# Peptides against a protein of PDB entry 3ESW: the designs that were tried, part 20

Target 1, 322 residues: chain A of PDB entry 3ESW
Amino acid sequence: NNIDFDSIAKMLLIKYKDFILSKFKKAAPVENIRFQNLVHTNQFAQGVLGQSQHLCTVYDNPSWHSIVLETLDLDLIYKNVDKEFAKDGHAEGENIYTDYLVKELLRYFKQDFFKWCNKPDCNHCGQNTSENMTPLGSQGPNGEESKFNCGTVEIYKCNRCGNITRFPRYNDPIKLLETRKGRCGEWCNLFTLILKSFGLDVRYVWNREDHVWCEYFSNFLNRWVHVDSCEQSFDQPYIYSINWNKKMSYCIAFGKDGVVDVSKRYILQNELPRDQIKEEDLKFLCQFITKRLRYSLNDDEIYQLACRDEQEQIELIRGKTQ

## One batch from the design tools (peptide; made by RFdiffusion4, then SolubleMPNN)

Design b2_p23_6_s4
Fold by OpenDDE base, seed 3:
Structure b2_p23_6_s4 (fold): chain B 322 residues (1-322), chain A 23 residues (1-23)
Amino acid sequence: as target 1 above (322 residues)
Amino acid sequence: DLDKKIEELKKKLEEIKKKLEEK
């Protein structure tokens, strides 16, 4: 009796697909109660929910994508990508082109497009005057600054001329296309939008210890890839824990298709206490939000995303089998 | 129990898939 292994494999795949799809059905009343209780009683859970409501959807704006693509030097970008792809990329197949694109976008953004602003230059004295700037504190936005989703304005006094310079912390990424400066928040915000504007699958990673970065899903590598625009870093998740010796507790990734605790990718040593929420409750929270984000997706899309999620969870448990 | 069984089934399916790609 020749066991038709192909027929058995197909049947198992169907049953597995049905099982996966069953997990993504509408939440049971008990799950809704657990979720509501968690976000009302746990401040960290409330923060994750609040961030998900913004970060999971804000970058899926076609009008913003058009403005980004009109603002970038696409001719320069694609010329550089094509040049690097022509050297080594043809041997690896077409899917590697996107990795070259992301690497060039990192280069272009850091070297040609955006500036780090530890302190602003003096508006009166001009360029390269930031060394003369003394922080006076922070205040709310004025009437003009408030138009661009500004939560805080840092105030600086020039030690030379005595004039006040305002550094508004804009959260509107379109305004950041004009200002071309900021810190990790502004860098990650605009760079996330830039990557999204090229049609890439991108997550915003929030670290509780005052840093933020991106991940993009590489079709070539078939995994989520660490991307830090501030560092011009591609696939170097170790830079924080190892190179910076940074202590961290939580890294949460926010994307259109889900919210994922990615702490295991980035927290390799010097782990801080994870005392803000129970691990089981955080896992539940991320899964619950992810499930909600997928409610409108079809069965095939839900299945493909679930397969990707499981592969990521295996990666995070095993560590880099590099 | 079901999750453990599913992980075992996944491992078996990946092994089967690898064997099918080698033919």
Scores: peptide ipSAE 0.012, ipTM 0.433, DockQ to the pose 0.270; fails the geometry check
Fold by OpenDDE base, seed 2:
Structure b2_p23_6_s4 (fold): chain B 322 residues (1-322), chain A 23 residues (1-23)
Amino acid sequence: as target 1 above (322 residues)
Amino acid sequence: DLDKKIEELKKKLEEIKKKLEEK
């Protein structure tokens, strides 16, 4: 009896697909109870849920994408991408073009478009006066600032003229296209929207130890790539742990299709205690939120994403990035 | 360890795929 290995392989692939798809079906009552109990009893879990409700969906706004594309110098960007692609990219095929695009967007954003703001310039004394600014503290937004999803306003007094300058911490990325300044939060927020506006698969990475960055899914590299707009960094996940010697406990990636603990990609040394949640509960939480985000997807989309997730988990376990 | 079992299964699947492509 010639074992029809092709038929067995097809049957195994079908059963495997069905098994994968079964994980993304409606949550069992016990899973819902576990989830509700976890987010009500664990503050870290509640924080991750709250962030997912915003970060996983806010950037999927076609109107915002149009505004971004109308605001950026696309002619300059594509000219620079084409120039870099013409040097080395032709040998590697069309898929690498997007990596060149992300690298140029990093350059353009940091060099030409956005500004780092440790302290604001004095609104009365003009440019390059931030050195004269003394922090007085933070307050709530005024009526105008509140229109642009402002949580806090940093207040500064000019040592030269005595006037008060407000630095509103806007969370509206469209307002950030106007203000063109901020810290890591504003940088990452707007840059995430910029990458999304080019139709890219992007995640927002939150680090518990007060930093944020992006990940981009490179079709050329066939993996998630570290992207930090503040650092103009592409594929350098080691910069925090090694170059900065930063101590970290959690890095959580938030995307439209899932929430993933990416700590293993970035926490290479100086790991802080992971004491905010049990590891099994964090894994459950991320999987549960991811499952909810995928409820509207078809079986083929779910299967493709599950295959991507599995490759990422292998990458994170093997430590074989580069 | 489910992760080890998945890795072993993937390796076996890749080996099976490679053997199927070589035939």
Scores: peptide ipSAE 0.007, ipTM 0.415, DockQ to the pose 0.234
Fold by OpenDDE base, seed 5:
Formats: structure tokens, C-alpha cells, sequence
Structure b2_p23_6_s4 (fold): chain B 322 residues (1-322), chain A 23 residues (1-23)
């Protein structure tokens, strides 16, 4: 009995494609009711939905991409990428070039472009005066600060001159190209836009325990890769749990094509209670939002993304992130 | 039942892929 393995494989692939596509059809009335009830009754679910409405689409702005590319020293960046690629990358194939690009962007951003700002310098005393700054609290933005999607303004008094310095927490990444300073929020926000401006598949990762970072989809590695601009880190998802010994409960990734619970990639030890939502409800929520984000895609795009999602789920289960 | 059947189909597809890569 010559089992025609090729015919069986083709038939299985067709049935599998049809099944996957069936999951991305219009939501059933019962699913819509479940979704509405979940986001109205669960605060964590409402928060995830609210974040998805912003983070999944805000970076897909061609005008912002142009401004970013005009602002960066592209000659320096590509010179450095080409130099590193010429050493080792040619043997590994063309797809590795993008990994070198992301690594150089991490270097360039941290070393040449952006600054960490725990406390601002005194506007009167000048540079390197942050040590003299005493926090007075936070307030709402003024009329000028409000133009740049400012949520809060931290207020500092200089112990030397007594003057007040404002540190607006801008959420407008284009304003961050001007200010070139911030904390993890500003770093991740602008760096996410930078990566997107190079045409890369990028997700914004929110951690409940007050940290944020990126993921980049490497075509060379054929997986999502951890990227932290603050740490100049590439493919080191363990740094939080192991190196920092950080306790964490949730890590949620937000991208144009979906929302994914990536907690298993980053929470390797010292897991905090996951008590904010039922696991089944979180899984449903992420899948439901992802389904909505894909409604305009064709069947082939949906299928390719679903295959990628499945590989990621297998990776997360197997713990094969190095 | 469909999810179980799909996991079974995935396992079979992975086995078939492995056998195809070994040829």
C-alpha cells in the first residue's frame, strides 16, 4: 500500500488552511457578548483593550516614518551595519542584515542619540545639575505641553538657584526626536517608532510591573526577538527575571497584526500572582483583538500570520528562547 | 474536539515535515 504521502500532505494543508481561516471569520454574536462583558467587568481587560487601541496602530504613520528617517544619521548607521555585515553576515545570508541593523540602531540610539533622564537638569543652572533637583510632585500639562500628547509633568525645584524645572512626560514620539531624553516609556515609544520607520515588524511590550520594551520579528531567526533600547539588549529576554531578579505577572505585546501574551518569554522565575483576569479570558481577549486587527487582511496574509502565531506559541511552550 | 484534532494534525504534520527534511 504505497501511501501517497504527498497527496495526504496537500489535503492536510488545505484542510488546515480552511480551518485557520474559519477562526478569522466575523465573530459570532456569543463572542461579541463575551468580549463586551469582559471589558466592562474586568479592569485589566479594559486596560489591555485601551492600550491596543493606541499601541497597535499609532506607529503605522508614514509621515512620522519620514520625519524619523530625516532625523537619524542614516549614513553613520548604514556604514556601521555594512561594516559588521561584511565581517560575518555574508556567510549567513541576506536576511541577517536586518539583525545587524537592529543591533546598530540599539547602539546608535543609546550611545549617540537619546539620553536617560531620571531627573532633569536645572533649566537655569544648565547641564549636569540633576543632582540638585528636588521633586515637588506632578501636575497636568500646560497649553504648550498639551500639544505633544503630554500625560503628566513632573515638577522639580533646584536646590542651588531655587528655580522650577518642568519635566513633561511626552507621549508624542515626534516631540521625543527633539527632546532626546526620557525614561523607559519615552525610550521604548521612540525606539518602537524608529524600528517601524525602517519597515520592520515591531511589537510594543507592556509589563505590568512598570517596564516596557520592544519585540522585532527577525526574518533570519524566524521568530520574535526581544529588544530593549534602554539596555541596548538584543535577544536577551531573560535579563529581567534572571539578571534583575525582577518579579513579574504579565507581559503583553501590542503590534499592528495582534495582541499576544508573551509572559512566558520573560517570566522565567519569581512569577507574581496572575490574579487580574482568568487565563482563559485573557487568551480570549488577545485572540479577539487580534482577529479584529486582521479583518482587512486577505486569506493568504491571515494564513501566514496564523502560521507565525503558531510557531511563536510552540516556542513559548517549549522554552526554546535562548 | 477540533483543537485536539488540530494538535494531532500538527503533530502529524511535524512528523511528516521531519520525514520530508530527512529525505
Amino acid sequence: as target 1 above (322 residues)
Amino acid sequence: DLDKKIEELKKKLEEIKKKLEEK
Scores: peptide ipSAE 0.009, ipTM 0.423, DockQ to the pose 0.343
Fold by OpenDDE base, seed 4:
Structure b2_p23_6_s4 (fold): chain B 322 residues (1-322), chain A 23 residues (1-23)
Amino acid sequence: as target 1 above (322 residues)
Amino acid sequence: DLDKKIEELKKKLEEIKKKLEEK
């Protein structure tokens, strides 16, 4: 009996595809009840849901992508990408080119485009005057600042001239293209939009312990890659736990196609208690939101994303970046 | 029960893939 292994493999693949697709069908009434109860009873779950409603879709704005591409020095960026790509002896058309692009965007963003702002410069005294600035506290946005999704304005007084300088914490990434300054929030917000503007698969990673970064899906590496614009870091998920010795409890990635607990990628030591939600409930929550985000996708898109998710889950369990 | 069957099917699929790569 010549076992037609090819026929069996094809049949198993079909059954597996059908099974995967079955997981992405409309949520059962029991799942909806569980979800509603979870987000109403658990503050962390409510926070994850609230973030997903914004972060998963806000960067998928074609008008914003156009504005970004018009604002960046694309000639410089591509010149540098081409230079480094050629230097390493790669041929045009290789999937690795996108990794070089992301690395150059990290360089360009940190070195040429955006500024870290611990304290603002004095609006009156000019550049390099932040050392003279004393914080007076925070207040709500004025009428102009409110146009740019500003929740808080930090107020500073110049010790030299006595003038007040406002540092609005803008959440509008288009305004950040103008202001070109901020902290980790502004950096990650605008850089996420920049990466999305190049047509890349990008996730926004929220850490409960007051940091944020990106992940980019590398087609060359066939995995999600850590990207931190503040650090000019590519594929260094260990920097927080190992280099910074940072204590962390949760890292949640938010993308157009899903919400994923990526804590295992970044929390390598000094894990804080994961006491905000039951692990089973967090897993359920992320899966439920992911399922909802994929509701309009076709079967092939769902299947490809599910294969990607499975590979990521294997990576996260094994603790080995392949 | 379905998850167990799928894990069994995955194992069988991996075994089949290995046997196909050995040919």
Scores: peptide ipSAE 0.007, ipTM 0.421, DockQ to the pose 0.454; fails the geometry check

Design b2_p23_8_s1
Fold by OpenDDE base, seed 1:
Structure b2_p23_8_s1 (fold): chain B 322 residues (1-322), chain A 23 residues (1-23)
Amino acid sequence: as target 1 above (322 residues)
Amino acid sequence: EEERKKKLEEIAKELLKKIKELE
């Protein structure tokens, strides 16, 4: 009896697809109630939801992508990418080119484009005067600063001339293309937009312990890859736990297609108590938000993303994050 | 043809296992 394995495989694939798709159908009333109760009773859950409402969608702006591409030195970037790709990339296929692109963007951004700002220079004394600046505190934005999604302005006094310098913490990434300075927040915000502007699958990773970075989905590596613009780091998820010996509790990734707890990728040692939410509730929350983000997608898109999600979960469980 | 059959059998077994694990 020649078992028609082809027919069996096809039938199983159909059933499996249907099963996966069933998980992404509109939430049942009980799930909606659970979600609403969770976000209203748990501050951490509310915070994750609030972040998702911004971070999952804000970077999907074609007008911003155009402005970014018009602002960057694309000729320099692609020249450098082509140079590195020519060394060995041709043997690995076209998918590796994108990895070289991301690596060059990291280099370009840190070395040529953006600046770290612990303290601003004095507006009166000019460049390289930050050492003379004393923090006076923070205040709300003025009318001009408010135009660029500014929540906080740091105020500094120059010890030399006595003048006040304002350091607005802009959240508008287009304004950051002009100012070209900031801390981890501004770096990650603009760099996330930059990566998105090249048509890449990118997530914004929020760490509860006051750091932020990106993940890029590498088609070559077929996984999410750690990307930190501040560190010019590619595929080094261990740098925080191991190199910095940083203690961490939560790392949450926010992308257009989902919200994922990626803590297992980055928290390799010195784990802080995860006491902000129950693990089952966090898992539910991330899945629920992810489901909502995918409501407009077709069955094939949902299925493909679900397969990718499963691969990531297997990676995270097995500790195979590189 | 034999190689294809073997591959399909493996896929079918893997999928069946996966479905059972997820149910």
Scores: peptide ipSAE 0.023, ipTM 0.502, DockQ to the pose 0.678
Fold by OpenDDE base, seed 5:
Order: C-alpha cells, then sequence, then structure tokens
Structure b2_p23_8_s1 (fold): chain B 322 residues (1-322), chain A 23 residues (1-23)
C-alpha cells in the first residue's frame, strides 16, 4: 500500500488553510445578532468592545512613532543593546536582538526616562514635596488639560504652603513624553507606544483588578512575552499571582490584530470569580472583534495570524509560559 | 524512506489534531 504521504500532506495543508480562512469570512447574520445582543445586554462585553475601539488602533500612528523616536536617546539605547548582544546574542541568532532591545527599553524607561507619581510634588514648594500633599478629590479637566485627552484631574493641597496642585491623568501618550510621570496607566500607555514606535508587535493588557501591562511578540521565542514597564519585567507573567499574591479574574490583551483573553497566562492562583460574562460569550466576543480587525488582511496574513493564535492557545493550555 | 514516512505521519496527525481542535 504505497500511501503517497506527500500528496496527503499537501491535501491536508490546503484543506486546513481553507478551513481557517473560512472562519475569517464575513460574519453570518446570526453572529452579528449575537454580537449586538451581547454588547447591549452585558456591561463587561460593552467595556471590552469600547476598549478595543481605542486600544487596538490608537498606537498605529506614524506621526506619534516619529515623535517618540525623536524624543528618546536612541544612541544610548542602541549602544546598550549592541553591548549586550555582542556578549551573548550573536550565537543565538539575529532574532534575539529584539529581545535585548525590549529589555533595554524597559531599563531606559524606568531608570532614565519616566517617573512613578503616587502623589505630585507641590508646584510651589518644588521637588520631593509629595509627602506634604493631601488629596482633595478628583474633578474634570480644564480647557488646557482637555487638549490632551484628560479623563480626570486629581487635586492635592500642600500642607506646607496651602497651594493647590493639579495632577491631570493624561491619556495622550505624546503629552506623557513631556510630563514623564504617572502611575501604571500612564506607564503602560506610553511604553506601549514606545514599543510600537520600534515596529514591534505589541498588545495592551488590561486586568480587571486595576493593573495594566504589555505583551510583545518575540520572534526569537516565537511567542507573546509579558512586559511590565512599571516593574522593568520581561517574561515574568507569574509576578502578579505568585510574587504579589494578587487575586485576579480577567486579563484581556488588545492589539491591532486581535483581542485575546490571556487570563490563563497571568492568573496562576487565587482566581476570583469570573462572573461578569459567560465563558462562551467572552470567547465569542474576542473572536468576533478579532475577525473584524482582520477584515482588510489578505489570505496569507490571515492564515499566518491564525497559526500564531493557535500556538498561543496551545501555550496557554499547556502552561508553557515561564 | 521509513524516516520520511514517519515524519509525514507525524505531520498528518498534528494537522488532523489541529483541525479537530478548531471545530
Amino acid sequence: as target 1 above (322 residues)
Amino acid sequence: EEERKKKLEEIAKELLKKIKELE
């Protein structure tokens, strides 16, 4: 029985590709109805959709990328990357260079560029006066602050001089290049843009329990890699569940090519109830949004992304993330 | 020839598994 295995393999590959491509065709009327009903009846679904409309595309701005690259000390960054690559990277192949770049960007961002701001310094008393600041609450942005996509402004009174200091929570990442301070939201927002400015595949990860971070697709590791700018962390998805002993329910990743539930990568213990949406509905929602984001892609691009998605799902099931 | 046959069988099994997981 001379089974022509080559012909069988070719036929299987063709059928598999066609099957994958069929999933990315225009949504059936029933799927559209299900989607509309879900986002209108479930607040969590509506929130995911709303976030996807912003986070999946906002960072794909060439003008912003240029401004970022003009603002960063590229000479220092590449000098450090080249130094580390020359030690170990050349033996491991050229693709590892990008991992060194991301690691240096984490270092540079935390150590040289951006600052953590729990409380602002007093505008009158100057630097290192945050200890004297008492929160008075939050308010809407003024006319100037509104120019920079400011959602809220935290108001502080100085216990020493009595003056009011405003801490606007800017969502404009270009404004953050100027202010160079914030909390996890500002850190993740600007750092996501920074990584995108280097032409990297990046996702913004939202955690329901008030934290945010990034994922970078490493061509060397051939997977999505956890990246937290606040923690200067690379490939340490366990830090929240294990090191912080944080309880979490949902982690959702938002990228240009899709929306993915990445909870299994980060929620390793102390899982909170996932009661905001049915699991099947969340899976459907993420797939539906992902499908829409890929409508303009060609068949080969769709197929390659689908293969990557499958590998990620296998990784998440097997717990192979270190 | 036997090694090639084994490799192709493995690929075919992996593809079939992937197809089933997607359905």
Scores: peptide ipSAE 0.018, ipTM 0.478, DockQ to the pose 0.699
Fold by OpenDDE base, seed 3:
Structure b2_p23_8_s1 (fold): chain B 322 residues (1-322), chain A 23 residues (1-23)
Amino acid sequence: as target 1 above (322 residues)
Amino acid sequence: EEERKKKLEEIAKELLKKIKELE
């Protein structure tokens, strides 16, 4: 009797799917208790939860996507993407087009659209006067600045004219489309929204050691790809640990479909102590939040995301890009 | 042991890809 291996494989896949789906059912009472205790007793856990409540959903705003697409030079962007795709992309298949798009968006954003602001220019003296600016400290937003989700305003005095210049740290990405300047926070915030506006699957990566960047899921590469708008960097997760020799402890990715500890992708050397939370508790926390984010998804979508998660975990354990 | 682990991880990765293609 010839063993029908295809039939056996299909049966095993069905059983595996059912098993995976069972893990994404509503949390048991014991898991809810563990979660509540963790977020009430551990400050790092509370911080991760707080960030997830904002970062996992804020960019899924269709009205913002429309405003972004109306603001960008789409003709220039697609012209450049089409040009690069025509050279090499056709040989690799249609899915590579999105990689070319992200690379062009990185170029466009850094070269044509947004500006790094270490210090603001003097409002009185004009352009290229930032070298004359002395920091006086930070204060709360005024009545106008507060309209754009501003938590802090950096205050600078011009050494030449003596006038005060305000640098509000806006968290409203729509306001950043107007101001066109900032540091890593503003860059990552607006760039995350830009990528989302093109319908991409994007995560915001928070590093405890004062840096932030993106990941996007490449259908061509079939993995999460490091994207740093500040560095115009695509698929270079090593730049922080190796190139910068940066010491890091935690990198947490926040997306609409989950929260993931991605530290193993980026912390390749010079690891700082991970003493803010127990590893088992962090793993539990991320899984619990991820499970909640997926409660409304159908079985097929849950299964596909779970398969993607397992593939990512294998990648992270191996310590090599797939 | 580390080499064996890496080989097993590669196999698991390829299996996951094939599973996804069968869906």
Scores: peptide ipSAE 0.011, ipTM 0.454, DockQ to the pose 0.065; fails the geometry check
Fold by OpenDDE base, seed 4:
Parts: sequence; C-alpha cells; structure tokens
Structure b2_p23_8_s1 (fold): chain B 322 residues (1-322), chain A 23 residues (1-23)
Amino acid sequence: as target 1 above (322 residues)
Amino acid sequence: EEERKKKLEEIAKELLKKIKELE
C-alpha cells in the first residue's frame, strides 16, 4: 500500500485550514458572556475595546486617502525612493521597494512635512517664537476647533507681545495636514493615515506609558515592522526599552484586521507590572475583537491572516526578529 | 512504529514548509 504522502499532506492541510477557520466562526454564547463581563468589570479592557472601535477602522477612509495623496509631494517622495532603491542595486518590482517607500515617508514626514510642537509659536510674533510662550493651561475647543475633533486646547501667552496663542489638540488627521504640527499623538495619527493612503497594512500601537507609534507589515521582511514617525525609526522596536530605558507595561496594536498585544516586541527590559488585567483575559479580549473585525472576510482572507498571526506569535515568543 | 513516526515527522515538516510557502 504505497501511502500517497502527498495526498495525506493535502488532506492534513485541508483539515488544518478548516480547523483554523473554525476558530473564526461566530462567538459562542459563553464567549460573548465572558467578553461582556470583562469589558464591564475591567477598565483596561473597556479602554482597549474603546480604542479598537476607533483605531481599527478610522484610517480606512478612501476620501482621506485621496486628500493625503493630493497634499503630499509625491514627486519628491518617489524621486527619493527611486534614488535610494537604485543606489542599493535593487530591481524594480521587488517587495523591498515598499520598505524604501516607508523609510522615505519617515524622512519626508519628519524633515519636510511635519513639526514637533512642545509649545506653539506666537501667532502674532511669527516663527521660532515658542521660547517666549508660557502655558496658561488647557480648555475646551471653541466652535471652529470643535469642527476638527478637538478635545483639548492648550493655551499659551506670549511673554513678548502678551497675545494668547491657542494650540488645539486636533484628532482629525485631515486638519493635521493643514496644521502640520503636534506631539506624538498628532504625529502617529497623521502618519498612520499617510501609510494607509499608500495601501499599506498598518497598525496603530498604543503604549500605556504615554507613547504611540505604528507598525507596517513588510511583504519583504514578511513581518510587522516597527515604525515611529517621531523618531524617523524603521525596524527599531528596541529604542524605547533599550535606548530610552523606558519602563513599560502594555503595548497594544490596533489594525483593521485585529488587535494584538505586541508588548513582547517592545518591552525588552524595565517591564512594569502588568496588573491592569489578567494575561488570559487580555489574550481573550484581543482574540475576541480580532474575530469580530474579521467577521466579514472570506475563508481565504481569514486563513491568510491567521497564518500571519501565527507567525507573529512565534516571533513574539522567540524574541527573535527573523 | 518507528517508520511510521519518521514518516509522520516528514509529513509534518513538509506541511510546515507548505504552510510557510502559503504564508
């Protein structure tokens, strides 16, 4: 009996695919109860859910993508990408081109497009006057600022001219294309949209310890790649724990296809207590939200994403970027 | 049994390779 090992392998692959797909079927009543209880009883879980409801889908706006692409200097960007790509001797059409694009977008965004704003310049005195600005506190948005999803406005007084300058903390990334300034929140918000506008798979990473960044899925590297617009950083997940010696407890990635605890990628030392939720409950929560986000996908899409998830989980367990 | 185990290991390796290629 010549055991057709190829046939057995094919059957096993089919059964494995079916098994994977079975995990993404509609949640059992017990899972729904567990989820509801978790988000009602655990504040951290509620926060993760709330963030997922916004961050997982907000950037999937074709109108915003068009506005972004119309606003950016695409000629300059692609000129620089092509230049660096050619310099390294790569042929056109290689998946690595996208990595060069992301690197140029990081450069362009930080060097040419967006500005870090510790304090605003004085609206009256003009550019490079932030040193003269004294914080007076924060207030709610006015009628104009409220049009652009502004929750808080920082108020500053100019020590030179005495005029008040408002620094609205806009959450509308389209408004940020106009203002072109902010802190880590504004940087990450707009840069996430920029990457999405190029058709890239992008996640927004929230760190509990007041930082945010992106991840991009590199088809060349076949993994999620750390991307920090503030730092012009590509594939340097260690910068927070090692370079900054930052203490961290949670890093959660939010994308259109899932929510993932990526803490193991970024928390390499100085780990703070993970006491906000049980590890098993956080894992359950992320899986539950991910399952919900994938509900409308076809079996092939679900399977491909599940394979990607498994690879990521292996990477996160091994602590080795392949 | 040892031959069966070896064959299963080979199948598992090949499946893992194919899974990686599909990925």
Scores: peptide ipSAE 0.019, ipTM 0.481, DockQ to the pose 0.111

